Peptides against a protein of PDB entry 3JWR. Designs and how they scored, part 137

Target 1, 323 residues: chain A of PDB entry 3JWR
Amino acid sequence: TRELQSLAAAVVPSAQTLKITDFSFSDFELSDLETALCTIRMFTDLNLVQNFQMKHEVLCRWILSVKKNYRKNVAYHNWRHAFNTAQCMFAALKAGKIQNKLTDLEILALLIAALSHDLDHRGVNNSYIQRSEHPLAQLYCHSIMEHHHFDQCLMILNSPGNQILSGLSIEEYKTTLKIIKQAILATDLALYIKRRGEFFELIRKNQFNLEDPHQKELFLAMLMTACDLSAITKPWPIQQRIAELVATEFFDQGDRERKELNIEPTDLMNREKKNKIPSMQVGFIDAICLQLYEALTHVSEDCFPLLDGCRKNRQKWQALAEQ
Target 2, 298 residues: chain A of PDB entry 3JWR as posed
Amino acid sequence: TRELQSLAAAVVPSAQTLKITDFSFSDFELSDLETALCTIRMFTDLNLVQNFQMKHEVLCRWILSVKKNYRKNVAYHNWRHAFNTAQCMFAALKAGKIQNKLTDLEILALLIAALSHDLDHRGVNNSYIQRSEHPLAQLYCHSIMEHHHFDQCLMILNSPGNQILSGLSIEEYKTTLKIIKQAILATDLALYIKRRGEFFELIRKNQFNLEDPHQKELFLAMLMTACDLSAITKPWPIQQRIAELVATEFWEQGDQVGFIDFVCTQLYEALTHVSEDCFPLLDGCRKNRQKWQALAEQ

## One batch from the design tools (peptide; made by RFdiffusion4, then SolubleMPNN)

Design b2_p10_3_s3 (from b2_p10_3, 7 letters changed)
Fold by OpenDDE base, seed 1:
Structure b2_p10_3_s3 (fold): chain B 323 residues (1-323), chain A 10 residues (1-10)
Amino acid sequence: as target 1 above (323 residues)
Amino acid sequence: FLEEILYEYL
C-alpha cells in the first residue's frame, strides 16, 4: 500500500527527538504516520529488530496491520490508547530501567502485547458483552474481550507479510506467545484485582524475587496494568483530555444500555451524572492506581514519575470534586 | 466504588 511504502521509506527519528522515553509523553500532536515511526523506534531501541532479525518491511506492515485493526469510531479504546500503552511500556523499560530486569523475549512479548492488548475493541466492557448475549460471550466465560484481543493479535502475527516473529526458534516463539497471552489477559482489571494482593504483599515483606518464575509472571501482569492505566499519571492537561475520552466512551455504552438492553446505566456510564466524574476519578486513583505505582516504584525507583503524576492528578481531581 | 470500577474496565 502507499501507506506502507511511505512508512518503510521514512527516516525514523531518534527516541530523544520523539520524546518517547518521557513518562509525560503526549500523542495529541502526532499524525498516524508519526505514531508508526515512534513504534518502529521502540522496537529498534529495545534491540528487538536486531536480536530477532526482524525485516524492516515486515515490521512496518505489522504495525500498520495492528493500527488498522483498531476501530476509529471508539472514543478511547482505539489505536492511540494502544500506542500510549506501548509508549509507557517503552518509557518504563528505558527510563524506568526495567529493561535490565527482563529477558529479550519478555520485552518483545510486552511490547507486542501493549500494542495489541485492545485489538478490535468495541467501546463496551465485558459486562455489556455478556448482557447483550454477544457470540463472544459464548466462547469465553471470563475476560471475554481480552481473549478476543489475543485472538486478533495471533491472527495478525500469522498473517502473510506480518510475521515479525519468524526469526525466533520454535521454543522462543512458544515462550513469546505464552507471555503475550498472559500479558493481554492481565489487562482485565478483574484479574488485576484478584492478583495484586499477592504482588503488594511480596513487596511489603521484601520477598519479591524476579528470579522466581511465578513472581516474574505476576510482575509482568502488574507492569501491563501500570502501562494500560498510565493516562492517570500524565500531566494534568493530558489527563483531563483522556478522562473526557474515557467518559465519552462510557456514556456511549450507557446510552446503548438504555436503548438496547432497557437498563439504567451505572453512575460512571450515565451521561446525566457527568458532575460525579471528579469524585469517581479520586475513587479510581485510591482503589486501583496508587498502590500499583507505589509497588512498581519499589521494584524500580526510576518509575517514580508515574507515582508522582498519579498523586498530582489525585489532588487536581479532589479539588474539582470539592467544587 | 470498586464494583463500579470493575463494571467499567471489565
Scores: peptide ipSAE 0.091, ipTM 0.851, DockQ to the pose 0.205; fails the geometry check
Fold by OpenDDE base, seed 3:
Structure b2_p10_3_s3 (fold): chain B 323 residues (1-323), chain A 10 residues (1-10)
Amino acid sequence: as target 1 above (323 residues)
Amino acid sequence: FLEEILYEYL
């Protein structure tokens, strides 16, 4: 395609020029081509291209295939969300110095998972999928969408000309797919809520050890969630704009719940309760986000900008909730 | 509120 030719022939700017090591990064001003260039730079600077012998054209095709399999009619859970999740992962690995704590296969898996974790997202949550009796709800009992996202990820990885993992041994390939699956499934906040207590307790007791395979798996899950939710850590103007995208998608679901399911939506998905967004954001930060970024900062102090951003945004949302 | 958050992301 013309898009592939343009991407494959383009000079890839440095990570410094692209600012993709910054936790404060914004993609709002970037074209789709520039997001793809950023993605190439992430793979290159993490040594994944060299270590796993990726062909440049194959990587370019894979990136474009991943981007193409996000829906354009979804306000938030689109390519830009996946790209921002991957950028936060890259920043956490580089600026947050988490790269030094992980294997190359874990890094490879996390980056692929971050880009792929919401593939073919439909702009509705698992509860809606289940209540609407969607065919996907017959295939999976829980984490319905996350299983679908992984299936889409696997389909792309196995598609002709998209096989970025062809340089791996059979064992490396199996290991990578296992980690990708676990990482994508970990983006189900139900699983996060179920598992986070163990992680926080290990941190609190100073017993956290990444050399333990179970604790490593737990950490990768927490890191995925931290990157997936990283919009809450962004500078206030960026945070507000992303919150509007999230609200738009949730209100679209709420409108569908009224029309298709004949139910009253929750406050979060109710367009008529837009005035509750600030208080809901405070509650979200307190219930889900703060403890995670605190724990992540304990694993790597260089991740503090994520925690600091989350705290600052909590204060901003609280001030709006009091007006 | 936790239920609403769970409803949002689950």
Scores: peptide ipSAE 0.084, ipTM 0.845, DockQ to the pose 0.209; fails the geometry check
Fold by OpenDDE base, seed 4:
Structure b2_p10_3_s3 (fold): chain B 323 residues (1-323), chain A 10 residues (1-10)
Amino acid sequence: as target 1 above (323 residues)
Amino acid sequence: FLEEILYEYL
């Protein structure tokens, strides 16, 4: 395609030029081509291209295929969300110095997972999919969308000319796919809620050890969630804009819940309760986000900007909730 | 509130 030719021929700017190592990064000013260039830079600077012998054209095609398999009519869970998740992962690995704590296969898997974790997202949550009796709800009992996202990821990875994992041994390939699957499934917040207590307790007791395979898996899950939720850590103007996208998508679901399911939506998905957004954001930060970024900062102090951003945004949301 | 969050993100 012309898009592939343009991407493959383009000079890829440095990570410094692209500012993709910054936790404060915003994609709002970037074209789709620039987001693809950023993605190439992430793979390159994580040594994934070299270590796994990725062909440039194959990587370009894969990135474009991933981007193409996000829906354009979904307000938040689109390519830009996946790209921002991957950028946060890249920043956490580089600036947050988590790269040195992980294997190359884990890094490869996490980056692929971050980019792929919401593939073909429909702008509705698992609860809606289940309640609407969607065909996907017949295929999967739990984490319905996350299983679908992984299936889409696997489909793309196996598509002709998209095989970025072709340089891996059979064992490396199996390991990578296992980690990708676990990482994508970990973006189900229900799983986060179930598992986070174990992680926080290990941190609190100073018993956290990345050499333990179970604790490694747990950490990768927590890191995925931290990157997936990283919008809450962004500078306030960016945070507000992303919160509007999230609210738009949630209100669209709530409107569908009223019309299609004949149910009253929850406050968070209720367009009529927009005035509760600030207080709900405070509650979200307190219930879900703060402890995660605190724990992540205990694993790597260089991840503090995520925690600091989350705390600053809590204060901003609290101030709005008091108006 | 946690139930609401779970309802929305699940």
Scores: peptide ipSAE 0.095, ipTM 0.848, DockQ to the pose 0.219; fails the geometry check
Fold by OpenDDE base, seed 5:
Structure b2_p10_3_s3 (fold): chain B 323 residues (1-323), chain A 10 residues (1-10)
Amino acid sequence: as target 1 above (323 residues)
Amino acid sequence: FLEEILYEYL
């Protein structure tokens, strides 16, 4: 395609030029081509292209295929969300110095998972999928969308000309797919809530050890969630803009719940409750985000900008909630 | 509120 030719022939700027190592990064000013270039840079600077012998054209095609399999009519859960999740992962690995704590296969899997974790998202949550009796709800009992996202990820990875993992041994391939699946499934916040207590307790007791395979798996799950929620850590102008996108998607779901399911939406999905957004954001930060970024900062102090951003945005939302 | 958060993001 013309898009593939343009991407494959383009000079890929440095991570410094692209600012993709910054926790404060925003994609708002970037074209689709520039987001793809950023993605190539992430793979390159994490040594994934070299270590796993990725062909440049295959990587370009894969990135474009991933991007194509996000819906354009979804306000928040689109390519830009996946790209921002991957950028936060890259920043956490590089600037947050987590790269040295992980294997190359784990890094490969996390980056693929971050880019793929919401593939073919429909702009509705698992609860809506279940209540609407969607065919996906018949296939999966829990983490319905996350299973679908992984299936889409696997489909792309196995598609002709998209096989970025062809340089891996059979064992490396199996390991990578296992980690990708676990990482995508971990983005279900229900699983986060279920598992986070174990992680926080290990941190609190100073017993956290990445050499333990179970704790490693737990950490990768927490890191995925931290990157997936990283919009809450962004500088306030970026945070507000992303919160508007999230609210738009949630209100669209609430409107569909009324129309299609004859259900009164929850306050967060209810367009008529827009005035509660600031207080709900404070509640979200307190209930979900703060402890996660505190724990992540304890694993790597260089992740502090995520915690600091979250705290600053809490203050901003609290000030709006008091007005 | 936790249920609402779960409802929204899950």
Scores: peptide ipSAE 0.091, ipTM 0.847, DockQ to the pose 0.201; fails the geometry check

Design b2_p10_3_s4 (from b2_p10_3, 6 letters changed)
Fold by OpenDDE base, seed 5:
Order: C-alpha cells, then sequence, then structure tokens
Structure b2_p10_3_s4 (fold): chain B 323 residues (1-323), chain A 10 residues (1-10)
C-alpha cells in the first residue's frame, strides 16, 4: 500500500526528537504516520529490532495492521489510546529505568501488548457486552473484550507479512505469546482490583522481588494498568482533553444503555450529570490511581513523574469540584 | 461508590 511504502521509506527520528521518553508526551499534534514512526523508534531503542531480527518492512506492516484494527468511530479506545499506552510503557522502561529489571522477551511482549491491548474495541465496556447479549459474551464469561483483543492480536501476528516474531525460537515465541496474553488480560480493571492488594502488600512489607516468577507476572500486570491509565498523569491540558474523550465515549454508552437496554446509566455515563465529572475524577484518582503510581514509584523512583502528575491532576479536579 | 466509579472501566 502507499501508506506502507511511505512508512517504510521514511527516516525514523530519534527518541529525543520525538520526545517519546517523556512522561509528559502528547500525541495530539502527531499524524498517523508520525505515531507509526514513534512506534518504530520504540522497538528500535528497546533493541527489539536487533535482538529478534525484525525485518523493517514486516514491522512497518505490523504497526499499520494494528492501527487499522482500531475503530475510528470510537472516541477514546482507539489507536491513539493504544499508542499512548505504548509510549508510557516506553517512557517507564527508559526514563523510569524499568528496562533494566526485565528480560528482552518481557519487554517485547509488553510493547506488543500495549499496542494491541484494545484491538477492535467497540466503545463499550464488558458489562454492556454482557447485558446486550453480544456474540462475544457467548465466547467468554469474564474479561470479554480483553480476550477478544488478544484474539485480534494473534490474528495480526499470524497474518502474512506481519510476522514480527518470526526471528524467535519456538520457546521464545511461546513465552512471548504467554506474556502478551497475560498483559492484555491484565488490562481488565476488574482483575486489577482483584490483584492490586497483593502487589501493594508486597511493596509495603518490603518483600517485593522481581526474581520471583509470580511477583514478576504481578508486576507486569500492574505496569500494564499503570500505562493504560496514564492519561491521568499527563499535564493538565492533556489530561483534561483526554478526560473529555473518555466522557464522550462513556456518554455514548450511557445513551445506548438508555435506548437499547432501557436502563438509566450510572453517573459517569450519564450525559445529564456532566457537572459531577470533577468529583468523580477525584474519586477515581483516590480509589484506583494514586496507590498504583505510589507503588510503581517504590519499584523505581524514576517513575515519580507519573505519581506527581496524578497528584497534580487530583488537585486540579478537586478545585473544579469545589466551584 | 467504588462500583459506580469502576463501572465505566468494567
Amino acid sequence: as target 1 above (323 residues)
Amino acid sequence: FLEDILYPYL
């Protein structure tokens, strides 16, 4: 395709030029081509291209395939969300110095998972999929969308000309796919809520050890969530704009819940309750975000910008809630 | 209250 030719022939700017090591990064000004270039740079600077012998054209095709399998008519859970999740992962690995704590296969899996974790997202949550009796709800009992995202990820990875993992041994391939699956499934916030207590307790007791395979798996799950929610850590103008996208998607679901399911939407999904957004954001930060970024900062102090950003945005939302 | 906050993400 013309898009593939353009991407494959383009000079890939440095991570410094692209600012993709910054926790404050924004994609708002970037074209789709530039987001793809950023993604190539992430793979390159994490040594994944070299270590796993990725062909440039294959990587380009894979990136474009991933991007293509996000829906354009979804306000938030689109390619830009996946790209921002991957960028936060890259920043956490590089600037946050988490790269030194992980294997190359774990890094490979996390980056693929971050880019793929919401593939073919439909702009509705698992609860809606279940209540609407969608065909996906017949395939999966829980984490419905996350299972679908993983299936889409596998489909792309196995598609002709998209096989970025062809340089891996059979054992490396199996390991990578296992980690990708676990990482994508971990983005189900219900699973985060279920598992986070174990992580926080290990940190609190100074018993956290990444050499333990179970704790490693737990950490990768928490890191995925931290990147997935990282919009809450962004500089206020970026945070506010992303919150508007999230609200738009939630209100669209709420409108569908009213129309299709004949139910009154919850406050966060109720278009008539826009004035509650600031207080709800404070509640979300307190209930979900703060402890996660505190714990992540205890694993690596260089991740402090995520915690600091979250705290600053809490203050901004609180100030709006008091008006 | 927690369920209401989480619902959009569940």
Scores: peptide ipSAE 0.389, ipTM 0.919, DockQ to the pose 0.187
Fold by OpenDDE base, seed 2:
Structure b2_p10_3_s4 (fold): chain B 323 residues (1-323), chain A 10 residues (1-10)
Amino acid sequence: as target 1 above (323 residues)
Amino acid sequence: FLEDILYPYL
């Protein structure tokens, strides 16, 4: 395609030029092509292209395939969300110095997972999929969408000309796919809620050890969630805009819940309760986000900008809630 | 409290 040719022929700017090592990164001003260039830079600077012998054209095609398999009519859970998740992962790995704590296969898997974790997202949560009796709800009992996202990820990885993992041994390939699956499934916040207590206790007790395979898996799951939720850490103007996108998508679901399921939506999904957004954001930060970024910062102090951003946004939302 | 906050994310 012309898009592929343009991408494959383009000079990829440095990570510094693209600012993709910054936790404060914004994609708002970037074209789709620039987001793809950023993604190439992430793979390159993490040594994934070299270490796993990725062909540039194949990587370009894969990136475009991933982007294509996000829906344009979904307000938040689209390519830009996946891209921002991956950028946060890259920043956490580089600026947050987590790269030094992980294997190349884990890094490869995490980056693929971050880009792929919401593939073909429909702008509705698992509860809606289940209650609407969607065909996907017949295939999966739990983490319905995350299983679907992984299936989409696997489909793309196996598609002709998209096989970015072709340079891996059979064992490396199996390991990578296992980690990708675990990482995508970990983005189900229900699983985060279930598992985070173990992580926080290990941190609190100073017993956290990445040499333990179970704790490594747990950390990768927490890191995925931290990147997935990283919009909450962004500078306030960016945070506000992203919060509007999230609200739009949630209100769209709420409207569908009312129309299709004949139920009153919860406050966060109720278009009529926009005035509650600030207080709900404070609640979300306190209940979900703060402890995660605190724990992540204990694993790597260089991740502090995520925690600091989250704290600053909490203050901003609290000030709006008091108005 | 948690259920209302979490529902959109579940």
Scores: peptide ipSAE 0.366, ipTM 0.914, DockQ to the pose 0.190; fails the geometry check
Fold by OpenDDE base, seed 3:
Structure b2_p10_3_s4 (fold): chain B 323 residues (1-323), chain A 10 residues (1-10)
Amino acid sequence: as target 1 above (323 residues)
Amino acid sequence: FLEDILYPYL
């Protein structure tokens, strides 16, 4: 395609020029081509291209295939969300110095997972999929969408000309797929809520050890969630704009719940209750976000900008809730 | 309150 030719022939700017190591990064002014160039830079600067002998054209095709399999009619859970999740992962690995704590296979898996974690997202949550008796709800009992996202990820990885993992041994390939699956499934916030207590307790007791395979898996899950939710850490103008996209998607689901299911939506999905968004954001930060970024900062102090951003946005949302 | 906040993410 012309898009592939343009991407494959383009000079890839440095990570410094692209500002992709910054936790304050915004994609709002970037073209689709520039997001793809950023993605190539992430793979290159993490040494994944060299270490796993990726062909440039294959990587370009894979990136474009991943982007193509996000829906344009979904307000938030689209390519830009996946790209921002991957950028936060890259920033956490580089600026947050988490790269030094992980294997190359773990880094490879996390980056692929971050880009792929919401593939073919339909703009509705697992509860809606289940209640609407969607065909996907017959295939999976739990984490319905996350299983679908992984299936889409696997389909792309196995598609002709998209096989970025062809340079791996059989054992490396199996390990990578296992980690990708675990990382994508970890983006189900139901699983986060279930597992976070173990992580926080290990941190609190100063017993956290990344050399333990179970604790490593737990950390990778927490890191995925931290990157997936990283919009809450962004500078206030960016946070406000992303919150509007999230609200739009949630209201679209709420409208469908009314029309298709004859159910009154919850406040966060109710278009008539927009005035509650600030207080709900404070509640979300307190219930879900703060402890995670505190714990992550304890693992690596260089991740503090995520925690600081979350705290600052809490104050901004609280000030709006008091009006 | 927690359910209202978490539902969109579950």
Scores: peptide ipSAE 0.351, ipTM 0.911, DockQ to the pose 0.183; fails the geometry check
Fold by OpenDDE base, seed 1:
Structure b2_p10_3_s4 (fold): chain B 323 residues (1-323), chain A 10 residues (1-10)
Amino acid sequence: as target 1 above (323 residues)
Amino acid sequence: FLEDILYPYL
């Protein structure tokens, strides 16, 4: 395609030029081509292209395939969300110095997972999928969409000309796929809520050890969630704009819940309760976000900008809730 | 409390 030719022939700017090492990064000013160039830079600067012998054209095709398999009519859970999740992962690995704590296979898996974690997202949550009796709800009992996202990820990875993992040994390939699956499934916030207590307790007791395979898996899950939720850490103007996208998608689901399921939506999905958004954001930060970024900062102090951003946005949302 | 906050994300 012309898009592939343009991407494959383009000079890829440095990570510094693209600002993709910044926790304050915004994609709002970037074209789709520039987001793809940023993605190439992430793979290159993490040494993934070199270490796993990726062909440039194959990587370009894979990136474009991933981007193509996000829906354009979904307000938030689209390519830009996946790209921002991956950028936060890159920043956490580089600027946050988490790269030094992980294997190359774990880094490879996390980056692929971050880009792929919401593939073919429909703009509705797992609860809606269950209640609408969607065919996916018959295949999976829990984490319905996350299983679908992984299935889509696997489909793309195995598609002709998209096989970015072809340079791996059989054992490396199996390991990578296992980590990708675990990482994508970990983006189900229900699983985060279930598992986070173990992580926080290990940190609190100073018993956290990345050499333990179970604790490593737990950390990768927490890191995925931290990147997936990273919009809450962004500079206030960026945070507000992303929160509007999230609200739009939630209101769209709420409108569908009324029309298709004949149910009254919850406050977060009720368009008529837009004035409650600030207080709901404070609640979300307190219940979900703060402890995660605190714990992550204990694993790597260089991740502090995520925690600081989250705290600053809490104050901003609280001020709006008092207005 | 947690269920209400998390519902959109679950």
Scores: peptide ipSAE 0.369, ipTM 0.916, DockQ to the pose 0.188

